# Designs tried in a protein design run: peptides against a protein of PDB entry 3J47. Part 10

Target 1, 121 residues: chain A of PDB entry 3J47
Amino acid sequence: IRLTNQLKSLKGLQSKLKDVVEYLDKVINKELPINHTILGKLQDVFNLLPNLGTPDDDEIDVENHDRINISNNLQKALTVKTNDELMVIYISNLVRSIIAFDDLIENKIQNKKIQEQRVKD
Target 2, 69 residues: chain B of PDB entry 3J47
Amino acid sequence: YEEKEESNLAATKSMVKIAEQYSKRIEEEKELTEEELKTRYVGRQDPKKHLSETADETLENNIVSVLTA

## One batch from the design tools (peptide; made by RFdiffusion4, then SolubleMPNN)

Design b1_p9_2_s2 (from b1_p9_2 with S3L K9S)
Fold by OpenDDE base, seed 5:
Structure b1_p9_2_s2 (fold): chain B 121 residues (1-121), chain C 69 residues (1-69), chain A 9 residues (1-9)
Amino acid sequence: as target 1 above (121 residues)
Amino acid sequence: as target 2 above (69 residues)
Amino acid sequence: EKLLDLLLS
């Protein structure tokens, strides 16, 4: 469900970007006037998007280091964070698996003891 | 789209919480293992079973966290 | 070690 929602959001963004490109092409071709409101919102979105285009903005905003999906230098930092989180989850699952195996082994030992007692009786 | 975005934001916040919960889960797993060890000395199957069940619950929570990541 | 004993049992 969550992945599906993320994918849907991404698809929605892609569609909107396509519409903006189409609109900009029409404006360049003098077919339609620029919708300043849409452009302003898009500009706001681009400003919120860590600047993909300016090579000089090395300032990884420390606050955004926690957010994985941002495409910028921030995205790299976020990717590292995501990898660390995934690693932690992996280790946790491994530990749980080991505990489950230990329990299985103990159950097997108990069953064997019960069987041995039954044979002696 | 907005609902999905909100869900993703909530998921991200949950991931931060998961990191905290992860430490807690590790401790819970250790406690369960200790209870299992104690149960081995007491010779009753019931406490050991409870430890196993708690370990399984911890595993399930980790899997859900992975699926959320 | 105890786990190994359990596996062998």
Scores: peptide ipSAE 0.416, ipTM 0.840, DockQ to the pose 0.009; fails the geometry check
Fold by OpenDDE base, seed 3:
Structure b1_p9_2_s2 (fold): chain B 121 residues (1-121), chain C 69 residues (1-69), chain A 9 residues (1-9)
Amino acid sequence: as target 1 above (121 residues)
Amino acid sequence: as target 2 above (69 residues)
Amino acid sequence: EKLLDLLLS
């Protein structure tokens, strides 16, 4: 479900970006007027997106360190954070799995002992 | 799209919380294992079962966290 | 140890 929602959102974003590009091409060709509302929202999105094209390392706002995939420099920092979180989750899952297996083994041993006692009776 | 963005933001906040919970969960898992060991010595099955259930719940929460990330 | 025993059973 979650992955499906993420994929759907990405597909929707891709479709919207394509529509924007097509719209911009039409505006450049003077075929259609610019939708200022869409452009304003897109501009806001671009302002929130780390500059995909500029190498300037410096403006990683500390508050955004915790946020997922922002583009390029911020995206790199966010990617590192995401990787760290994923690693922690992975290790946690492994630990839980090991504990669960240990418990299963113990349960099996106990069951075997109970069966052995029943056979002796 | 907005709902998904909100979900992603919530997931990110949840990841930070999960990191804190992770350390706590690891400790809880250790405690459960110790209780299981103690229960093995005492010969009672009930504490071991409870530990196993807690470990499973912790695992499930971690999996959900990974899926949310 | 006990897990090993269970695995061996």
Scores: peptide ipSAE 0.427, ipTM 0.842, DockQ to the pose 0.009; fails the geometry check
Fold by OpenDDE base, seed 1:
Structure b1_p9_2_s2 (fold): chain B 121 residues (1-121), chain C 69 residues (1-69), chain A 9 residues (1-9)
Amino acid sequence: as target 1 above (121 residues)
Amino acid sequence: as target 2 above (69 residues)
Amino acid sequence: EKLLDLLLS
């Protein structure tokens, strides 16, 4: 359920971003007026999302170089966090497999001992 | 979409807690394995099986917690 | 060691 909800949210965001790009292209071409309400809601969403490397095409001013570096650093930090989480999952699965294997070996030894006792009786 | 966003935010906040719980669960798993080893020396089949099952359940809970993080 | 013995059995 949680993973499915995350995927649905990501798909919704992707669709919205595509719509915004299409809208911006039409505005640049002077084909459609700016819908300020949609842009405002989108800006709110972008402010809440970690700036994953989409340079806001807005103000080309000199402060953009530092913002791009901050965005890249945040993306890198998120990537590291994801890698650490995956590593923990991997180690946990390995430990479970080792314990299960140890139990199987023990069960096999016990079964052999029982069989040997039955042959002696 | 909003319900999924709220769920993702809650999951992210829980991630730090899950990391701490993971470390604790690894220690609990080691304790269970040590008890299994002790039970192997006592020669009773039933306690060893119970310890093995408990270790498996602990590991399953750890995986689910990491996947939820 | 005991695990290895079990595997060999």
Scores: peptide ipSAE 0.412, ipTM 0.836, DockQ to the pose 0.009; fails the geometry check
Fold by OpenDDE base, seed 4:
Structure b1_p9_2_s2 (fold): chain B 121 residues (1-121), chain C 69 residues (1-69), chain A 9 residues (1-9)
Amino acid sequence: as target 1 above (121 residues)
Amino acid sequence: as target 2 above (69 residues)
Amino acid sequence: EKLLDLLLS
């Protein structure tokens, strides 16, 4: 249930982002007038996004192409972080699985010893 | 969508907490493994059982963390 | 190693 809800939310977000990109492209191409209300809402969304891209240095007079690269680098960094977190979870699951197997093996050995003792009696 | 987003946000916050707990859980898992090793040497079933149970609990928590991630 | 022995037994 939780995973399904998360997936649905991510899909909804992806669809919304796609719509925003399409809208922005139309505005850039002067096919549609700039809707200030939509732009304001988009700005609010961006302001709520963690400022992943704040290098502390005030001097980013960086041209639009560099801003896109910075955004991509930030997304890449976030992806790397997410990957690291997933790796940690994966390793933890593996370790727990190994422990569970060790216990299973020990239980099996104990059961075998009990059976051998019963046969000797 | 909003209800799922709220659930995902709560899950994400839980995952951050789980990441902190993960280090602790790894340590707990190691302790359980040591107890199993000790129990294997002593031939007493009880410490091994406790280690196994702790390992299982650690695994369950990790699975829940993965599902909430 | 002991775990492997247990798996093989």
Scores: peptide ipSAE 0.421, ipTM 0.840, DockQ to the pose 0.009; fails the geometry check

Design b1_p9_2_s3 (from b1_p9_2, 3 letters changed)
Fold by OpenDDE base, seed 4:
Structure b1_p9_2_s3 (fold): chain B 121 residues (1-121), chain C 69 residues (1-69), chain A 9 residues (1-9)
Amino acid sequence: as target 1 above (121 residues)
Amino acid sequence: as target 2 above (69 residues)
Amino acid sequence: EKFLDSLLS
């Protein structure tokens, strides 16, 4: 249920982002007038987005192409962080599985010893 | 969508907390494994069982964390 | 590895 809800939310966000990109492209191409209300809402969304570019305070006049790359780099960094978190969870699950397996082996060994003692007896 | 987003946000916050707890749980699992090892040498089943149970609990918590993630 | 060996012994 939770994963399904997260997936649905991500799909909704993706669709919304696609619509925004399409709208912005139409505005850039002068096919549609600039809607200030939509732009204001988009700005609010961007302001609510964690500053993916915390560039350190250095005034790098990075040209527009570099901003897209910075956004991509931040997204990449977030993806790496998410990957690291998933790796930690994976390792933890493996460790627990190994411990459970070790306990199972021990139980089997004990059971065999009990059976061997019963046969001697 | 908003309800799911709120649920996901809560889950994400929980995951961060779980990550911290996970590190602690990994340490607890290691301690339990050592206790099981010691119990195996002593021939007493009870400490080994306790270690196994703690390891299982740690695994369950990690699975829940992954599912929440 | 030692733990696994201990489990197998």
Scores: peptide ipSAE 0.447, ipTM 0.846, DockQ to the pose 0.010; fails the geometry check
Fold by OpenDDE base, seed 3:
Structure b1_p9_2_s3 (fold): chain B 121 residues (1-121), chain C 69 residues (1-69), chain A 9 residues (1-9)
Amino acid sequence: as target 1 above (121 residues)
Amino acid sequence: as target 2 above (69 residues)
Amino acid sequence: EKFLDSLLS
């Protein structure tokens, strides 16, 4: 469910972005007037997006260190954070799996001992 | 789309919490394993079962955390 | 460890 929602959101964003590109192309070609409201919202989105084009390390606002894969430099920092989080989750899962496996082995040993005792009786 | 974005943000916040809980869960899993070991010596299967169940719950929570991330 | 061995037997 969660992954499906993420995928749906990403698809929606992709579709919207495509529509914006098509609109911008029409505006550039003077086929349609500029919708100032849409452009303003897009500009706000671009301002919130880490600057994809400029490698300047200085604009990494410390507050955004915790946020997921946003674009280029901030995206890189966010990618590292996401990778670290995924690594922790992965290790945790491995540890749980090992413990569960150990318990299964113990249960099997106990069952075998019970069976052996029943055969002796 | 907005609902999914909100869900992703909530998931990220949950991951931070999960990281803290992870250390605690690891300790809880160790305790269960020790109880299971003790139960083997005492000949009671019930503590071992409880440890196994707790380990499974911990694993499930980690999987959910990964899926949320 | 011994328990794991027992599961394997």
Scores: peptide ipSAE 0.460, ipTM 0.845, DockQ to the pose 0.009; fails the geometry check
Fold by OpenDDE base, seed 5:
Structure b1_p9_2_s3 (fold): chain B 121 residues (1-121), chain C 69 residues (1-69), chain A 9 residues (1-9)
Amino acid sequence: as target 1 above (121 residues)
Amino acid sequence: as target 2 above (69 residues)
Amino acid sequence: EKFLDSLLS
């Protein structure tokens, strides 16, 4: 469900971005008047997008490093963070599996000991 | 889309919390393992079963964390 | 490994 929602949100954003590009192309071609409201909203969106293009490494707010969905450089950092989180989850699952197997082995050993004791009695 | 975004944000916050809880869960799992070791010396099946159950619960929580990621 | 050994002992 969560992944599906994220995917849907991403698809929605992609569709909206495509619509904006198409609109901008029409405006450039003088087919449609410039909608200042749409342009303003788009500018706001771009301003909210982490500066993808400015190589200025400096103000990568460390706090936004965790958000996968943000723009490319930040998005790369977020992707790395997401990968790390997924790795941690994977390792955790492996550890739990190992513990479960250890318990299973112990149970088998105990059962064997009980059976051996029953045979001796 | 907004509802999904909110859900994703909540999930992300939950993941951070899960990461913190993960360390705690690992420690809890180790403690349970130690209890099983102790129980083996005491010869009671019950502590071993309890450790196994706790390990399973820890695994389930990790799976939920993965699903939240 | 030690845990496994402990479980097996």
Scores: peptide ipSAE 0.449, ipTM 0.846, DockQ to the pose 0.010; fails the geometry check
Fold by OpenDDE base, seed 1:
Structure b1_p9_2_s3 (fold): chain B 121 residues (1-121), chain C 69 residues (1-69), chain A 9 residues (1-9)
Amino acid sequence: as target 1 above (121 residues)
Amino acid sequence: as target 2 above (69 residues)
Amino acid sequence: EKFLDSLLS
């Protein structure tokens, strides 16, 4: 459910961005008048997005290091976060597999001992 | 879209909590493994099986938590 | 380790 909601939100954002680009191209070409209300809302959305492209934003506030890939710099930080999470999942799965394997081996040894005792009786 | 955004924010906040829970679960898993080792010396099959099942459940919960994180 | 050795035996 959560992953599906995230994917839907991302798809919605992508569609909106495409519509904005198409609108801006038409405005630049003087084919359509500027809708100030839509542009104002879009500007508000862009101001909430981390800056992806300007190298001059040295002020990556240290506190936002854990936040999701919004900007290329933020994308790098989010990639690191995602990598760390995947590593934790991988290690956890390996540990589970090792424990399960150890239990299986113990069960096999016990079964073998039981069979050996039955043959001696 | 708004419901998904709220869900994503909640998931991100829960991720830190999941990391802490993961560390705790790893320690709990180690304790279960030590109990399994002790049970192996006592020679009764039932306690060892119970410990193995508990370890598997703990590991499963850890995987689900990491996947949700 | 001893348990693993016992399983291999």
Scores: peptide ipSAE 0.435, ipTM 0.841, DockQ to the pose 0.009; fails the geometry check

Design b1_p9_2_s4 (from b1_p9_2, 4 letters changed)
Fold by OpenDDE base, seed 4:
Structure b1_p9_2_s4 (fold): chain B 121 residues (1-121), chain C 69 residues (1-69), chain A 9 residues (1-9)
Amino acid sequence: as target 1 above (121 residues)
Amino acid sequence: as target 2 above (69 residues)
Amino acid sequence: ESFLDSLLS
C-alpha cells in the first residue's frame, strides 16, 4: 500500500512536471503569454525544493547549458545517494540472512548430535 | 495525491530514522554474532538462541526499512 | 570463517 501510494505520487509529480515543461516551451515559443501566476507558483516549488546545488562558492556566471548540467549532476548525486542507501539496506539484509542460516545450521548439527547419542545409548 | 505525499514524507522521515537505526542494528547484529561464537565454544544452546533471535529481529527491521524505503 | 567452518562441520 505505501509503495503503491509513493509510486502514484511520483507518477503524479512526473505528469505535473511534464505539463510545466510543455507550458514553458509554449511560452518560450511565444505561443502563449507569460502567466505570472503560474511562474510564481513554479518559483515557489523550486524554492521548496531542497537546494540540491549548494554550488560551492565558485563563479555563478556560467551560461544556461551549465545549469542543465548542474541539475543533472545534482540528480545524479541524489541517485547515487539513494543507491548507496539501498546498498546498505541490502547488505544488512544479507548479514541478517547469513546469521539466520548459521543458526539454522548449528541447530541442525546439534540435532544430529543428539540423535547420534540417542542411538548409541 | 496529497495524502500519498504526506505518507511518502512520513516514510522518508522514517527511512532516515531507519538508517540511524540500521547502524545501531548492525552493531546489535555484530554483538549477537559474537555471542553465537561464544556459545558455540561453550556448547550451551542459550546464548546461540539469543543471538539468533537478535539476528532475526535485525533482519525484520531491515526488511521493514526496505519496504518503507 | 570459524563460524562458517562450524556450520559446514
Scores: peptide ipSAE 0.446, ipTM 0.833, DockQ to the pose 0.010; fails the geometry check
Fold by OpenDDE base, seed 5:
Structure b1_p9_2_s4 (fold): chain B 121 residues (1-121), chain C 69 residues (1-69), chain A 9 residues (1-9)
Amino acid sequence: as target 1 above (121 residues)
Amino acid sequence: as target 2 above (69 residues)
Amino acid sequence: ESFLDSLLS
């Protein structure tokens, strides 16, 4: 459900971005006047997008920063975060499984000891 | 879309909380394991059973967290 | 490992 909602949100964003591009193309071609309200909303969207543009001085060659790479960096960061979360969950499950196995082994040993005591009696 | 975004944000916050809870649960599991070790020396079955039950509960919570993710 | 050894013993 959550992934589906995220996917839907991404699809919605993609559709909106497409509409914006189409609008901007029409404005550039002087087919439509500049709508300041749309531009303001776009700016708000860009401002709500984490400022991917704080150039942390990592030597990524500033020159060919095609806008596509900035979106990719955030997406990559989000993917890494998701992977880290999944790893934590995986490790947690493994640890719990190990503990459960240890308990099972302990129970088995106890059962054997009880059986041995019963045979001696 | 906004509802989904809000749901995703809430889910993300929940995941962070789950991670914190997980860290705490790991510590609790370690403590229980130490208690089990101590209980092994005392020879009583009851503390070991309790540790096992707590470990199982921790596992269940992790599984639920994974399923919620 | 020691716990496992204790269980196997």
Scores: peptide ipSAE 0.439, ipTM 0.831, DockQ to the pose 0.009; fails the geometry check
Fold by OpenDDE base, seed 1:
Parts: structure tokens; sequence; C-alpha cells
Structure b1_p9_2_s4 (fold): chain B 121 residues (1-121), chain C 69 residues (1-69), chain A 9 residues (1-9)
């Protein structure tokens, strides 16, 4: 359920980002006027987004291409974190399964030993 | 969307805590297995049964954690 | 490992 909710949220964010990019492209091409309400909502979203990589205040004229890389790096970092969490859960389940099998094997050995003792008697 | 994000963040924090608890449970389970190994030599069935039950409970908790995830 | 060997045996 939690993973599904995270995936749904990511899909929603991706769709919204696509819409924003399309809108910005139309504004740059002078096909549409600047909608101040949409820009205000976008600014609110950006302010609510955890500052993924505070650009150090250093005035480095890092070209627009690097900002897309930062967003991709954050998305990649979140994906890696989610993958690590899933891996831990998987390993945990595997370990529990192994312990359960070991107990079953031990029980089977004990039962066999009891049967062998009954045949000798 | 915001409520879902908050729920996911809380869930992630809970998963980290569960992972730590799981690591501790694995260590406790190893200790119980060592006691079972000792009990196999002494012929007492009761400690082995208790260890098996504890392992099953640990497995159930992991399965529930995976299903909740 | 010794327990597994005992089961295989």
Amino acid sequence: as target 1 above (121 residues)
Amino acid sequence: as target 2 above (69 residues)
Amino acid sequence: ESFLDSLLS
C-alpha cells in the first residue's frame, strides 16, 4: 500500500511537471500569455519540495542543463533509497524463510529419530 | 497528494525502525538457534518448540511488513 | 552446517 501510494504520487508529480514544461515552452514561444496564477502555484510547489541540492550561494552561472541534472539526481537518489528499503525487506523475508526451513528440517529429523527408536523397540 | 506524501514519509521512517528491530530479532533468533543446538544434545523437546514458535512469529511479522510495504 | 549434514544423512 505505501509503495503504491508513493508510486502514484510520483506519477502525479511527473504528469504535473510535464504540463508545466509544456506550458513554459508555449510561453517562451509567445503562444500563450504568462498565467500568474499557475506560476504562483508552481512557486508554492517548488517551495514545498524539499530543497533538493541547495545550490550553494556561489554565483556559479551553472547553465539550465545542470538544473535538470539536479532534479534527475534527486529522483535517482529517491529511487535508490526506495530500492535499498525494498532490498532490506526482501533480505529480511529470506532470512525468516531460511530459519523456518531449518526448524522444519530439525522437526523432521527428530520425528525420524523417534520412529527409528520405536522400530528398535 | 500532500497527505499521501506525509504518509509515505512516515511509512519510510517506520520501515527504517522496523529494519533496526529486524536486525535485532535476527540476532536474538541466532541466539535461540544456538540454544536449540545445545538442547539437541540434552534431549529436551520443549526449548526447540519455543524457538520454532519464535521464528514463526518473526516470519509472520516480516510477511506483514512486506505486505504493508 | 552440521545440522544440515545431519539431515542429509
Scores: peptide ipSAE 0.433, ipTM 0.833, DockQ to the pose 0.009; fails the geometry check
Fold by OpenDDE base, seed 2:
Structure b1_p9_2_s4 (fold): chain B 121 residues (1-121), chain C 69 residues (1-69), chain A 9 residues (1-9)
Amino acid sequence: as target 1 above (121 residues)
Amino acid sequence: as target 2 above (69 residues)
Amino acid sequence: ESFLDSLLS
């Protein structure tokens, strides 16, 4: 459900960005008049977007890490953060699996000992 | 879209919290493994069972974290 | 490792 919602949001954003690019291309080519209202809204959106241009600026606000898909540089930082989180989860799962395996091995050893004792009796 | 964004934000915050708890859980799991080793020498199955249960709980929490991610 | 060895024996 959560992943599906994230994917849906990303698809929605992608569609909107495509529409904006198409609109801007039409305006540049003078095929359509400049819609000042749309441009104003777009400017507002860009102003709300973290600065995508400078990937090296460590000033990427940690709070926006979840918004991986919104902006390329912020998106890169967010992607790295997401990757790190996934790695931690993966390692945790591996550790749990190893512990469960160790317990299984111990159970098998105990069962073997019980069988050997039964054969001796 | 807004509902999904809110859900994702909440999930991410939960993941950060889970990551912090994860380090603690890993340490707890290691301690339980030591207890299991001690129990193996004593021949008592009960401490081993407790360790296994704790490991399973830790695994379940990690799975939930993966599903939340 | 010793436990694994014991299981494999």
Scores: peptide ipSAE 0.446, ipTM 0.839, DockQ to the pose 0.009; fails the geometry check

Design b1_p9_3_s1 (from b1_p9_3, 5 letters changed)
Fold by OpenDDE base, seed 1:
Structure b1_p9_3_s1 (fold): chain B 121 residues (1-121), chain C 69 residues (1-69), chain A 9 residues (1-9)
Amino acid sequence: as target 1 above (121 residues)
Amino acid sequence: as target 2 above (69 residues)
Amino acid sequence: SLLLDLLSL
């Protein structure tokens, strides 16, 4: 479900971007006026997207906790943060799994002891 | 799309909370393991079972957190 | 230990 929602969101973004490109092409061809509203929103999105285009080396630590939006340089930092979070979750799950396994082993040992006692009776 | 985006944002906020809860969950898991060990020594199944159940709950919460992240 | 328990099974 969650992955499906993320995929749907990404697909929606892709579709919207395609529509913008098509609109821009039509404006360039003088077929339609530029939808200023869509363009403005897109521009806002691009402005919120950390600098995708300029490979300028400055590690701008944009700690903006906002999710893995597709912006390149800040995206790299966000990707690293996401990776760290996933790692923590993974380790946590492993620890829980180990504990659960330990308990399972103990339960199995107890069950075996009970069976051995029953055979002696 | 918007609903999924909102769900994703909520999940990210939840991850921050999960990080805070992570330390607590680790401690809860440890407590369960200790209870299991104690129960094994006492020969009573109840404390061990409780520890195991708490560890499982802690694991489940971590999995849900990861899936939400 | 968990390992001892595992071996005892």
Scores: peptide ipSAE 0.446, ipTM 0.839, DockQ to the pose 0.009; fails the geometry check
Fold by OpenDDE base, seed 5:
Structure b1_p9_3_s1 (fold): chain B 121 residues (1-121), chain C 69 residues (1-69), chain A 9 residues (1-9)
Amino acid sequence: as target 1 above (121 residues)
Amino acid sequence: as target 2 above (69 residues)
Amino acid sequence: SLLLDLLSL
């Protein structure tokens, strides 16, 4: 469900970006007047988009670490964070698997002891 | 789309909470393992079984967390 | 220990 929602959000964003590009192309071709409201919203989106194009501002504002998707640097930081989370989950699963195996081995030993006692009786 | 974005944000917050819960679950799993060790000395099968079940539940919760991440 | 348990199998 969550992945599907993310995919749908990405598809929606892609569609919106396509519409914006198409609109901008029409404006450049003088086929449609510039909608200032759409441009203002786009500018706001671009301003909220950590500068995808300015390589120099390495200021990973730590506060925006929660804003996952927008800039390649932020995306990279988010990818690293996601990788760390996946690693923790992986290690956790391994630990749980090891505990489960230990319990299985102990159960097997107990079952063997019970069988040996039954043979002695 | 907005509902999905809100769901993703909630999911991300849940993941952070899951990470905290995961640390707590690891500690709970260790405590259960200690109880299993104690139960092993008492010679009762029941506490060991309970620890195994709790470890399995913890594993399941981690798998669900991975699938949700 | 897990090892002792494994050896007892």
Scores: peptide ipSAE 0.432, ipTM 0.829, DockQ to the pose 0.008; fails the geometry check
Fold by OpenDDE base, seed 4:
Structure b1_p9_3_s1 (fold): chain B 121 residues (1-121), chain C 69 residues (1-69), chain A 9 residues (1-9)
Amino acid sequence: as target 1 above (121 residues)
Amino acid sequence: as target 2 above (69 residues)
Amino acid sequence: SLLLDLLSL
């Protein structure tokens, strides 16, 4: 369920990003007027999602470079945070696995001792 | 999308809480390992079984946390 | 040690 919801969200974000890119391209090409409402929503999305939307387009003027750098920095920060979380989970799983393995070994040793005692009887 | 964002925010908050719980669980796991060591000396299978079960539960919770992340 | 126990198996 959770994985499916995450996948659905990612797909929706991808679709929205595609729509935004298409809209921005139309605005750049002067095919459509600048819609202030769309720009406001885009700004809100960028403020809420600092990292996801750095388009690779090298051509945007010097003033946008600072904004792109901020977005890249936020993306890097989110990536680092995600990596840290994954690392913690990995370590936790390893520790639990080690404990479970230790218990298994102990159980096996006990079973061996019981079997040895049965052979002596 | 908004519902998912809200769910992700809740999940992130839950992850922070899980991290705190994880730190506590690590300490609990250490204590359990010490109890296993003690149980090895006492020769009682029951405490060892309980430790194993607790370790398994901790593993399951971590796996769920990983899947949630 | 767990390792010694493992080796004893």
Scores: peptide ipSAE 0.427, ipTM 0.828, DockQ to the pose 0.009; fails the geometry check
Fold by OpenDDE base, seed 2:
Structure b1_p9_3_s1 (fold): chain B 121 residues (1-121), chain C 69 residues (1-69), chain A 9 residues (1-9)
Amino acid sequence: as target 1 above (121 residues)
Amino acid sequence: as target 2 above (69 residues)
Amino acid sequence: SLLLDLLSL
């Protein structure tokens, strides 16, 4: 459910971004007049986006470490975080798999012992 | 969309907590495995199986929690 | 150990 909601939100954002790009392309091509209100909002959104390209803003806003969706410099930190999370999941799955195999082996050994006892009887 | 965004934010905030819970649950899983081993020595197959299943469930919940985080 | 169990198979 949560993953589905995240995916849906991401898809919604992607669609909106696509619409913005299409609008910007039309403006660049002079097919539509520049809507200053839309551009202002876009600019605000870009300003709220972690700086993709300027190395200078040392303000790694600690608050943004958790936001998977945010742009390149924050994306690096987010990528690292995501990688760490994925590693934890991977290790957990591996541990579960090992436990499951241990149980399977035990069951197999027990079954073998039962068969050996039946042959001796 | 907004509801999902809110859910994602809540999930993100819970990630640190989930990481801690994950560590704890890994330890719980190990304990369950040890109990299964003890039960193996006692020759009680059913308790061992139950312990193994409980360990698996604990791990599953951890994975789901980390994935949702 | 799992390894010992595997060897016992």
Scores: peptide ipSAE 0.445, ipTM 0.833, DockQ to the pose 0.009; fails the geometry check

